# Designs tried in a protein design run: peptides against a protein of PDB entry 1Y0J. Part 73

Target 1, 39 residues: chain A of PDB entry 1Y0J
Amino acid sequence: EARECVNCGATATPLWRRDRTGHYLCNACGLYHKMNGQN

## One batch from the design tools (peptide; made by RFdiffusion4, then SolubleMPNN)

Design b2_p30_1_s2 (from b2_p30_1, 22 letters changed)
Fold by OpenDDE base, seed 2:
Structure b2_p30_1_s2 (fold): chain B 39 residues (1-39), chain A 30 residues (1-30)
Amino acid sequence: as target 1 above (39 residues)
Amino acid sequence: DAAAAAAAAAAREAELAANRAYREERRRRE
């Protein structure tokens, strides 16, 4: 049962992150959203 | 112990379902 990034749909990442509501982000999307103030 | 393992499995399945549902909702909204 594979996890996917709720932003880009990636199923593989060096590090899984979570947004403020607990949804999973890949490392890249998590960092991008933190940098750009996106959800 | 078996109850704890079952609870952990249920929690993981719930998280996966919630993430998939959220992504599908976003995809439909876009």
Scores: peptide ipSAE 0.225, ipTM 0.713, DockQ to the pose 0.624
Fold by OpenDDE base, seed 3:
Structure b2_p30_1_s2 (fold): chain B 39 residues (1-39), chain A 30 residues (1-30)
Amino acid sequence: as target 1 above (39 residues)
Amino acid sequence: DAAAAAAAAAAREAELAANRAYREERRRRE
């Protein structure tokens, strides 16, 4: 099984990110989380 | 080696399961 974004379930991204709890986010969700304080 | 490979595979599967559970719990709160 492939790695998944903890927010949207995407399995591919130009850059994997992590939230403050250590969960993996795709680049898009990671940027959204950073800007809005939530995902 | 074999033991290290097995541990890495188990850790990966645990990560995926935790991610799924986290998404499901979040959806219940919405």
Scores: peptide ipSAE 0.246, ipTM 0.729, DockQ to the pose 0.617
Fold by OpenDDE base, seed 4:
Structure b2_p30_1_s2 (fold): chain B 39 residues (1-39), chain A 30 residues (1-30)
Amino acid sequence: as target 1 above (39 residues)
Amino acid sequence: DAAAAAAAAAAREAELAANRAYREERRRRE
């Protein structure tokens, strides 16, 4: 079983992040979310 | 101990299932 990003489905990332509701994002999607307020 | 390890594994599996369900729900709504 592997963790996946709830935005893009990636299973590997240099850093796991979370969205405002606690769901996991890869580093790229998490940074994008912070920058744009979008996920 | 073994019981604590089993509980931790179950919690991890539940977390993964929740993440998958969330992604699927977003796909349906967007």
Scores: peptide ipSAE 0.241, ipTM 0.728, DockQ to the pose 0.640
Fold by OpenDDE base, seed 5:
Structure b2_p30_1_s2 (fold): chain B 39 residues (1-39), chain A 30 residues (1-30)
Amino acid sequence: as target 1 above (39 residues)
Amino acid sequence: DAAAAAAAAAAREAELAANRAYREERRRRE
């Protein structure tokens, strides 16, 4: 059981991030969400 | 101890379940 990105389901990332609701995002999706607010 | 180990495992399982549920709900609304 590995941690999953709530956006893309990725289980590996250089850096885990969190969205404003506390859900985990991979680095790529976290940056994308920060820039665009949604994906 | 057993209680601490069980609590840690439960927290991990709950996190994964919540993440999956969140993705599923998003997909249903988008």
Scores: peptide ipSAE 0.237, ipTM 0.724, DockQ to the pose 0.712

Design b2_p30_1_s3 (from b2_p30_1, 22 letters changed)
Fold by OpenDDE base, seed 1:
Structure b2_p30_1_s3 (fold): chain B 39 residues (1-39), chain A 30 residues (1-30)
Amino acid sequence: as target 1 above (39 residues)
Amino acid sequence: AAAAAAAAAARRAEELARNRAYRAALEAAR
């Protein structure tokens, strides 16, 4: 039941984030999504 | 306590399944 980024599939990250639909993103993908509105 | 632990594990498994399904949908849309 390891957590996975819904964009890149990463299983490890310094910080787990959630997108606006509540799905998990790694830190990098989450920051990109937040700043640019896309994964 | 055992019932609560089992329920928590089930919720985690369901969350993982939802995330994997969403990833598949995103990949299909690219």
Scores: peptide ipSAE 0.307, ipTM 0.762, DockQ to the pose 0.649
Fold by OpenDDE base, seed 2:
Structure b2_p30_1_s3 (fold): chain B 39 residues (1-39), chain A 30 residues (1-30)
Amino acid sequence: as target 1 above (39 residues)
Amino acid sequence: AAAAAAAAAARRAEELARNRAYRAALEAAR
């Protein structure tokens, strides 16, 4: 089984991140979430 | 050995299921 971004569904990223609830985000979605408080 | 590998696979499957359920909930909220 492969990891998936909970926002965009991406299965590949240079860096896996986590949101405030502990669910996985790709690097791009995680950075956007951190900057804007939203995906 | 084989039991440890099976347990690790089960943990990964459970993590994936939790993340997929959360993605579905986020999509429904949009």
Scores: peptide ipSAE 0.320, ipTM 0.767, DockQ to the pose 0.607
Fold by OpenDDE base, seed 4:
Structure b2_p30_1_s3 (fold): chain B 39 residues (1-39), chain A 30 residues (1-30)
Amino acid sequence: as target 1 above (39 residues)
Amino acid sequence: AAAAAAAAAARRAEELARNRAYRAALEAAR
């Protein structure tokens, strides 16, 4: 199955995350979102 | 088996489409 980070468009990551609305983020973007409220 | 595979493919495509639409909305808001 294909998956893309909704912030940076990455198609591969060590860990898929989700934002507060349930959309997929790569690990890096998810960490930024969680820590700072920004992608 | 074919019906199950087709249903799974459709669900994956729908998930991808929802995420792509959200990405487009975020990009448009920048």
Scores: peptide ipSAE 0.313, ipTM 0.766, DockQ to the pose 0.611
Fold by OpenDDE base, seed 3:
Structure b2_p30_1_s3 (fold): chain B 39 residues (1-39), chain A 30 residues (1-30)
Amino acid sequence: as target 1 above (39 residues)
Amino acid sequence: AAAAAAAAAARRAEELARNRAYRAALEAAR
């Protein structure tokens, strides 16, 4: 079963990240979340 | 070794399920 970004549903990314609750984000969504505190 | 492999597969499946449930909850809250 493939890993999925909890924000956009992407299944591939150069770097997997996690949000503050430990759920997976793609690199793009993770950077956005980090900078803005939201998905 | 077979038991360890089965346990690892179960952990991966549970992590995927938690992430999918969270995505669904986020979408429903929009």
Scores: peptide ipSAE 0.318, ipTM 0.769, DockQ to the pose 0.647

Design b2_p30_1_s4 (from b2_p30_1, 17 letters changed)
Fold by OpenDDE base, seed 4:
Structure b2_p30_1_s4 (fold): chain B 39 residues (1-39), chain A 30 residues (1-30)
Amino acid sequence: as target 1 above (39 residues)
Amino acid sequence: DAAAAAEAARRRAEELERNRAYRRKLEEEK
């Protein structure tokens, strides 16, 4: 069972991050969410 | 050991299911 980014579905990333609800995001999507404050 | 590995696998599977369910909710909202 491989982890998946809840935004883009990516299964691999140099750094797993979490959104405000605690669900996993890849590094790229996590940074995007942080910068824009949106999903 | 096998018991510890099985417990870890269950936790990972449950985490994956929670994340997949949330992704589906986000996709439905889009």
Scores: peptide ipSAE 0.277, ipTM 0.738, DockQ to the pose 0.606
Fold by OpenDDE base, seed 1:
Structure b2_p30_1_s4 (fold): chain B 39 residues (1-39), chain A 30 residues (1-30)
Amino acid sequence: as target 1 above (39 residues)
Amino acid sequence: DAAAAAEAARRRAEELERNRAYRRKLEEEK
């Protein structure tokens, strides 16, 4: 059960993040969503 | 405990499925 980023599908990241509804994002996508008010 | 380990594995699998389903929904919007 390898974890995957719900935005880009990445399976590896230095830091796993979660969006407002609890879905997993890699570090890069998490920061992107946060910057755009989507996280 | 084998039962506890099996239950934890089921929860991890369900979490993966929920995340994959969400990814598919997001891709449909694109």
Scores: peptide ipSAE 0.264, ipTM 0.728, DockQ to the pose 0.635
Fold by OpenDDE base, seed 3:
Structure b2_p30_1_s4 (fold): chain B 39 residues (1-39), chain A 30 residues (1-30)
Amino acid sequence: as target 1 above (39 residues)
Amino acid sequence: DAAAAAEAARRRAEELERNRAYRRKLEEEK
């Protein structure tokens, strides 16, 4: 099951996260969203 | 068994497509 970060397009990450709308984010982008609320 | 695996594969493909479509929308807004 391939997955892509909706922010940066990364296909691999130590931890998949989800944004407020349920779309997948890599760990780094997920943390960025959590702190800043933006892409 | 085989039917369950096929259903799971379809659901995974649909999820990937929804995420890709959203990514394209975000890129368009930037």
Scores: peptide ipSAE 0.295, ipTM 0.745, DockQ to the pose 0.646
Fold by OpenDDE base, seed 2:
Structure b2_p30_1_s4 (fold): chain B 39 residues (1-39), chain A 30 residues (1-30)
Amino acid sequence: as target 1 above (39 residues)
Amino acid sequence: DAAAAAEAARRRAEELERNRAYRRKLEEEK
């Protein structure tokens, strides 16, 4: 089974991140959320 | 060993489904 970003649906990323609820974000979305205070 | 691997796979699959369900909810709210 392949992990996917809960924001954009990407299935590959150089670095997996997690949001506040523990759901997975790709690196790009994780950084975007962090930048906008949504991490 | 095979049993442990199978249990780990089921746990990963369950985590994936939780993430997919959450993504679907987020998309529905957009």
Scores: peptide ipSAE 0.289, ipTM 0.737, DockQ to the pose 0.608

Design b2_p30_2_s1 (from b2_p30_2, 16 letters changed)
Fold by OpenDDE base, seed 4:
Structure b2_p30_2_s1 (fold): chain B 39 residues (1-39), chain A 30 residues (1-30)
Amino acid sequence: as target 1 above (39 residues)
Amino acid sequence: DAEELEKERAEKEAREARLAALRAEYLAAS
C-alpha cells in the first residue's frame, strides 16, 4: 500500500503527523494545520 | 502473468479510492 498527505499529496516526509480527526499529514502540512487549524 | 497484473491493478485502484476518500473527509472537516 501507500500513504499520502491528505492536504498536499506528498508520499514522503521526515515525520508523519495527524490532524485532530486522525488523517495523515506530512510534517510541513501537519505543523501548519496545528498552528492555524486549516489547510 | 495476466492474473497477477490484474490483481496489482485492482490493488492500486483500491488504494487510490481509499486515499481519495480520506482526502474528502479531511476537506469536509477543515
Scores: peptide ipSAE 0.264, ipTM 0.760, DockQ to the pose 0.256
Fold by OpenDDE base, seed 5:
Parts: structure tokens; sequence; C-alpha cells
Structure b2_p30_2_s1 (fold): chain B 39 residues (1-39), chain A 30 residues (1-30)
């Protein structure tokens, strides 16, 4: 039922993002990965 | 104190790095 960030496991975020493969990331993790490329 | 604060920050940074690595491994396996 609840969506989760594939990186940190968060279930709530001001903005859901998706990586190149389509997996959901919370806003924080999405920005982190964008800043650092991958990983 | 400052020493304890830095320790906590280091632990958080390490945790974030581990989580990022786990995600990368998951994506590689998918």
Amino acid sequence: as target 1 above (39 residues)
Amino acid sequence: DAEELEKERAEKEAREARLAALRAEYLAAS
C-alpha cells in the first residue's frame, strides 16, 4: 500500500522522484544521486 | 560536545553511503 524510497526506505516526501530505471526515490535521495551520479 | 557531534555526523554519512551502495547493488541485480 505505502510507497517506499528504494534507497532510504522513507514512505513520505515532498516530491517523489524516479531514477533512470524507474524506481522510486524520495526527494532527498533523488537529489543526492543526481549530485553524485550513481550510488 | 564537538567530538560527539562529529562522531554522529560521521555515522550518518557512513549510513547514507551504505544505503546508496545497497541501492546501486539492487539496481545492478535488477
Scores: peptide ipSAE 0.055, ipTM 0.502, DockQ to the pose 0.140
Fold by OpenDDE base, seed 3:
Structure b2_p30_2_s1 (fold): chain B 39 residues (1-39), chain A 30 residues (1-30)
Amino acid sequence: as target 1 above (39 residues)
Amino acid sequence: DAEELEKERAEKEAREARLAALRAEYLAAS
């Protein structure tokens, strides 16, 4: 299988993150989402 | 061979469908 960021579609990231509902985000999108409440 | 190719295509389609569903859920929740 494979994993990808549910926001930008990236398949590789230095650190996988998760949103409040458990969806996987790349590091960049995860941080952005956390800081701004959206992507 | 043909059978192996079919399996690979099926796995790809299943993965893409899974990811599309996850994306939809994410967008709905965010």
Scores: peptide ipSAE 0.275, ipTM 0.764, DockQ to the pose 0.269; fails the geometry check
Fold by OpenDDE base, seed 2:
Structure b2_p30_2_s1 (fold): chain B 39 residues (1-39), chain A 30 residues (1-30)
Amino acid sequence: as target 1 above (39 residues)
Amino acid sequence: DAEELEKERAEKEAREARLAALRAEYLAAS
């Protein structure tokens, strides 16, 4: 039941982010999505 | 097993995406 990044499945991150629909992303994936808009 | 294969493919894709994200994070931090 631990929180997971919806992109890579990571359960730990220095900073949790969220996509525009509210799904949680790890910091890295959040930044990646910001840069590219998608995976 | 097809389901197992799909899980493996999904995990591989996730790993590749993670690597790309880590690279992006590195660039953002630099």
Scores: peptide ipSAE 0.069, ipTM 0.517, DockQ to the pose 0.066

Design b2_p30_2_s2 (from b2_p30_2, 17 letters changed)
Fold by OpenDDE base, seed 3:
Structure b2_p30_2_s2 (fold): chain B 39 residues (1-39), chain A 30 residues (1-30)
Amino acid sequence: as target 1 above (39 residues)
Amino acid sequence: SAAAEAAAREAEAAKAARLAALREEYLAAS
C-alpha cells in the first residue's frame, strides 16, 4: 500500500514528515502543523 | 474474474479503513 498524508491525503511530496506520534504528513502539512500547532 | 474483482474491492476498503483510523489518531493527538 502507498503512504498518504494523514492530514490532506496527498500521496506524493518532496519530503515525508512525521508528527510527534509517528503519523506521516506531507512536507506542507508537516511544516504547517509544526509552525501553527494545528492541522 | 468475479473473485479477483471482489478481492480488489475488499483490499481497497481495508486500506481506506486503515488510513481513516490513522487520520483519526492524528486529529486526536493534534
Scores: peptide ipSAE 0.281, ipTM 0.769, DockQ to the pose 0.393
Fold by OpenDDE base, seed 5:
Formats: C-alpha cells, structure tokens, sequence
Structure b2_p30_2_s2 (fold): chain B 39 residues (1-39), chain A 30 residues (1-30)
C-alpha cells in the first residue's frame, strides 16, 4: 500500500521525487541520482 | 480465516512483485 523508494525501499521521506521515467524516489536517492546519475 | 489469510498473502506477494518490477526498471534505466 505505502509508496516506496524504488532504489532504497524507504517509505518515508520529506519529499518524494520521481526519475525521468516516473519511478518514485525518496528525497535522498532522487537527489543523488539527479546529481550523479547513480543509484 | 484461512481464506482471509491467503488473500492477505496474495496481496503482499502482488505488492512485492510490483515493487520488484519497478526497481528493475529503475535500475535498468540508470
């Protein structure tokens, strides 16, 4: 039921992000991916 | 009941499969 970060599995984050294909990422993973292009 | 428990297990399995697929899509695209 709860949304999960597709990278780390986190279910709580101050800000949900999405990758370019629409997958949900927690704030930390989303920022890391955006800045570095890495999971 | 056994039926209710089976339904719950199926729901959890479906959720896990969905998330696994999403993860693989994400990893493949990264």
Amino acid sequence: as target 1 above (39 residues)
Amino acid sequence: SAAAEAAAREAEAAKAARLAALREEYLAAS
Scores: peptide ipSAE 0.267, ipTM 0.762, DockQ to the pose 0.383
Fold by OpenDDE base, seed 2:
Structure b2_p30_2_s2 (fold): chain B 39 residues (1-39), chain A 30 residues (1-30)
Amino acid sequence: as target 1 above (39 residues)
Amino acid sequence: SAAAEAAAREAEAAKAARLAALREEYLAAS
């Protein structure tokens, strides 16, 4: 039921992010994806 | 009950399938 990061599976994060397709990512994975264009 | 347990298993399976699909979409888009 709880949201989880589609990359690492984290269920808690200081800030939820979304990729360009709308998938939810934790802050760390979202920043990594943004900076590197990869998981 | 058996019915309640079956429903719980089905709900968990459905959630797992949803998350797997989301992950596949994410991997394909990244």
Scores: peptide ipSAE 0.277, ipTM 0.767, DockQ to the pose 0.346
Fold by OpenDDE base, seed 4:
Structure b2_p30_2_s2 (fold): chain B 39 residues (1-39), chain A 30 residues (1-30)
Amino acid sequence: as target 1 above (39 residues)
Amino acid sequence: SAAAEAAAREAEAAKAARLAALREEYLAAS
């Protein structure tokens, strides 16, 4: 039911993000992924 | 009830498996 970040498992975040293939990431992991091209 | 508890455990296991698969896809794409 509840969404979770596919990288760190967090279930709450100020902003949900998505990777290039649509996987959900918390804000922190999404920003890190975008900045570095890695998780 | 025992049946309701079993159903809840199975639902949680299914969710965990789904998320594990999504994680593997994410790791492969990153």
Scores: peptide ipSAE 0.275, ipTM 0.765, DockQ to the pose 0.348

Design b2_p30_2_s3 (from b2_p30_2, 24 letters changed)
Fold by OpenDDE base, seed 4:
Structure b2_p30_2_s3 (fold): chain B 39 residues (1-39), chain A 30 residues (1-30)
Amino acid sequence: as target 1 above (39 residues)
Amino acid sequence: EEEKRRREEEERRRKEKRLEELRKRYLEAE
């Protein structure tokens, strides 16, 4: 029932992000993807 | 009765709107 980061599985983050397909990413993974040109 | 119902409905709408704004602030908002 809890939201999870599709990259690392984290269930808590100061800011939820989403990739281009709408999948949720924690703040850390979202920034990582952004820096590396990923969705 | 009707006034009480109206006030309760307005309060619910205000709380719901506030929660929606908070969710938007921390969702996908970079």
Scores: peptide ipSAE 0.061, ipTM 0.494, DockQ to the pose 0.022
Fold by OpenDDE base, seed 3:
Structure b2_p30_2_s3 (fold): chain B 39 residues (1-39), chain A 30 residues (1-30)
Amino acid sequence: as target 1 above (39 residues)
Amino acid sequence: EEEKRRREEEERRRKEKRLEELRKRYLEAE
């Protein structure tokens, strides 16, 4: 088992995030979606 | 030895709980 970012497929990140629907995002993608109002 | 085993298991559970708390801080909701 390995967690993956649903946006970029990364398997490692300093901080895991989750969108409003519960999908896992790496730190970078989580911040990107937050700043662009896409999550 | 059984009491020692019990204490070791309790300590393991305490460490596991702390690890879970740390994991929660690294899961930030968006």
Scores: peptide ipSAE 0.068, ipTM 0.501, DockQ to the pose 0.060
Fold by OpenDDE base, seed 1:
Structure b2_p30_2_s3 (fold): chain B 39 residues (1-39), chain A 30 residues (1-30)
Amino acid sequence: as target 1 above (39 residues)
Amino acid sequence: EEEKRRREEEERRRKEKRLEELRKRYLEAE
């Protein structure tokens, strides 16, 4: 098993982020979430 | 030699702390 982005399922990213609830996001999804809030 | 070792350890600790803080900021980013 490996860590994966809860939004897109990516298992590799230049930087891992976490949302307000503690879920892991890849860099891209983390930034997207930050800019747009709830999907 | 002991003083040199102490300074090197302090520098290592400072760098490690800065990296940890940076990592935490990026991890918690949203």
Scores: peptide ipSAE 0.069, ipTM 0.504, DockQ to the pose 0.019
Fold by OpenDDE base, seed 5:
Structure b2_p30_2_s3 (fold): chain B 39 residues (1-39), chain A 30 residues (1-30)
Amino acid sequence: as target 1 above (39 residues)
Amino acid sequence: EEEKRRREEEERRRKEKRLEELRKRYLEAE
């Protein structure tokens, strides 16, 4: 039920992000994906 | 006092709307 990062499973983050496909990412994973284009 | 309260409520609503827009921008910042 609680929102979680699709990459690492984190449920708490200073900033929720969403990738181009609409998946929720924590701030850290979102930045990582943005930098590398994949994970 | 009622008029003052309404103005404060409208200002709060405007700020909340702007905050929501910022949040949407951050969510979609990928």
Scores: peptide ipSAE 0.070, ipTM 0.503, DockQ to the pose 0.021

Design b2_p30_2_s4 (from b2_p30_2, 17 letters changed)
Fold by OpenDDE base, seed 2:
Structure b2_p30_2_s4 (fold): chain B 39 residues (1-39), chain A 30 residues (1-30)
Amino acid sequence: as target 1 above (39 residues)
Amino acid sequence: DEAARLEAERRAAEREARLAALREEYLAAS
């Protein structure tokens, strides 16, 4: 098994981020959520 | 000041482009 972005399922990213509940997000999804507050 | 206005518009366009790129990356990964 490998770590997955809870939003898009990506298993590789330049930087792993986490949402406010501690779930892992890829860099792109993490930044997207921060900028939009939602998908 | 038109120069200042144009610069602000450029910065706004760049911000929108960054948002669009993030959306594209999300869609490509999804």
Scores: peptide ipSAE 0.070, ipTM 0.534, DockQ to the pose 0.026
Fold by OpenDDE base, seed 1:
Structure b2_p30_2_s4 (fold): chain B 39 residues (1-39), chain A 30 residues (1-30)
Amino acid sequence: as target 1 above (39 residues)
Amino acid sequence: DEAARLEAERRAAEREARLAALREEYLAAS
């Protein structure tokens, strides 16, 4: 039950981010969401 | 209707592919 990115499933990241609803995202997916909106 | 379903599945597959690519890039770069 390790923490995982709700978008890609990654369990390790240099920086955990959160989306607008508070879900955890890895750094890569957080940046992706930020730049492109919802996937 | 069926065409709409197939298009939705296509878009879902494309989305999944983007996520897979993002994961691959992340894992490869990390």
Scores: peptide ipSAE 0.069, ipTM 0.518, DockQ to the pose 0.043; fails the geometry check
Fold by OpenDDE base, seed 4:
Structure b2_p30_2_s4 (fold): chain B 39 residues (1-39), chain A 30 residues (1-30)
Amino acid sequence: as target 1 above (39 residues)
Amino acid sequence: DEAARLEAERRAAEREARLAALREEYLAAS
């Protein structure tokens, strides 16, 4: 049931983010998506 | 064909490895 990043699968992050469709991303993947548009 | 299937699987594995590396580096730096 633990929340996980839909991109990398991480279950722990200092800051949860969300993509354009509302899926949860860890901080690192959220920033990566922001810089590249998508993974 | 079989070669195309294996190539697709290789590419998928590489994508997963990159994401795993990103996660590991992030967690190690945190």
Scores: peptide ipSAE 0.077, ipTM 0.538, DockQ to the pose 0.051
Fold by OpenDDE base, seed 5:
Structure b2_p30_2_s4 (fold): chain B 39 residues (1-39), chain A 30 residues (1-30)
Amino acid sequence: as target 1 above (39 residues)
Amino acid sequence: DEAARLEAERRAAEREARLAALREEYLAAS
């Protein structure tokens, strides 16, 4: 059982982030959502 | 409505494509 980004499914990232609901996002998707609101 | 259904499916596919591209770019840059 490994953690995965709820957005893209990645299981590895230099920095795990979380959305406002607490779901885990990889660094790239976290930044993407931050810049665009949501995907 | 067939047209509406197909449009929704198209939009869903586009969203998935964007996510796939983002992941690929992330992996390529890492």
Scores: peptide ipSAE 0.069, ipTM 0.516, DockQ to the pose 0.045

Design b2_p30_3_s1 (from b2_p30_3, 15 letters changed)
Fold by OpenDDE base, seed 3:
Structure b2_p30_3_s1 (fold): chain B 39 residues (1-39), chain A 30 residues (1-30)
Amino acid sequence: as target 1 above (39 residues)
Amino acid sequence: MSEEERKRAEEIQRRNEEREEERRRLEELE
């Protein structure tokens, strides 16, 4: 029942994030998308 | 994201939601 990052497919992260559309992102992908304005 | 990445993201998100719904149903029975 492991959650997956919609960007990289990671199943483990120190912090789960969400993008502006509600998709789950790992911490690294969530920060990258937020900082670079990507979605 | 590209259209291909968007479709992949939607598929993963659907699986994430299905797992969350299953987890909630199990927690209600515990």
Scores: peptide ipSAE 0.233, ipTM 0.752, DockQ to the pose 0.715
Fold by OpenDDE base, seed 2:
Structure b2_p30_3_s1 (fold): chain B 39 residues (1-39), chain A 30 residues (1-30)
Amino acid sequence: as target 1 above (39 residues)
Amino acid sequence: MSEEERKRAEEIQRRNEEREEERRRLEELE
């Protein structure tokens, strides 16, 4: 199995996040997208 | 995201969903 971050491909993170469209993001990418209004 | 990045994200998300469904089925069998 192993969930993947749709942005960076990471399979491990201290906290899984989801973007506005429901895609899974690692904590780092989720925070980055939140700060920059991207995704 | 670009159209290419969106397409890649959708492909990864589809795999993530398939894995989650498989995990739920395995947990139900336990």
Scores: peptide ipSAE 0.223, ipTM 0.745, DockQ to the pose 0.705
Fold by OpenDDE base, seed 1:
Structure b2_p30_3_s1 (fold): chain B 39 residues (1-39), chain A 30 residues (1-30)
Amino acid sequence: as target 1 above (39 residues)
Amino acid sequence: MSEEERKRAEEIQRRNEEREEERRRLEELE
């Protein structure tokens, strides 16, 4: 069982994040989406 | 995001949720 980032498909990250809709993001994509307001 | 990106995200998220449900069921059996 490996979680996948909905944005980039990464299965490994130091910190799993969630977007405003509850989708899982890797740390990098989660920070990027938060900074740019994209979802 | 585009409709294709949304669809891809929804497919990945569904798979993530299915794995989480399976993990919870296995943890309850331990």
Scores: peptide ipSAE 0.221, ipTM 0.745, DockQ to the pose 0.709
Fold by OpenDDE base, seed 5:
Structure b2_p30_3_s1 (fold): chain B 39 residues (1-39), chain A 30 residues (1-30)
Amino acid sequence: as target 1 above (39 residues)
Amino acid sequence: MSEEERKRAEEIQRRNEEREEERRRLEELE
């Protein structure tokens, strides 16, 4: 069992983040979404 | 986010939630 990033499917990240809908994002995708507002 | 990306995200999130619920049940039994 491993958590998956809803954006890229990554199962490993130094920090799990969440999007506006509560979906789990890896750190990279979470930062990307934060900077760009949307996917 | 496209409709395909949204659907994929929802499917992944459902699996994430199911794993978290299972993990919580196992942690409560430990």
Scores: peptide ipSAE 0.232, ipTM 0.753, DockQ to the pose 0.707

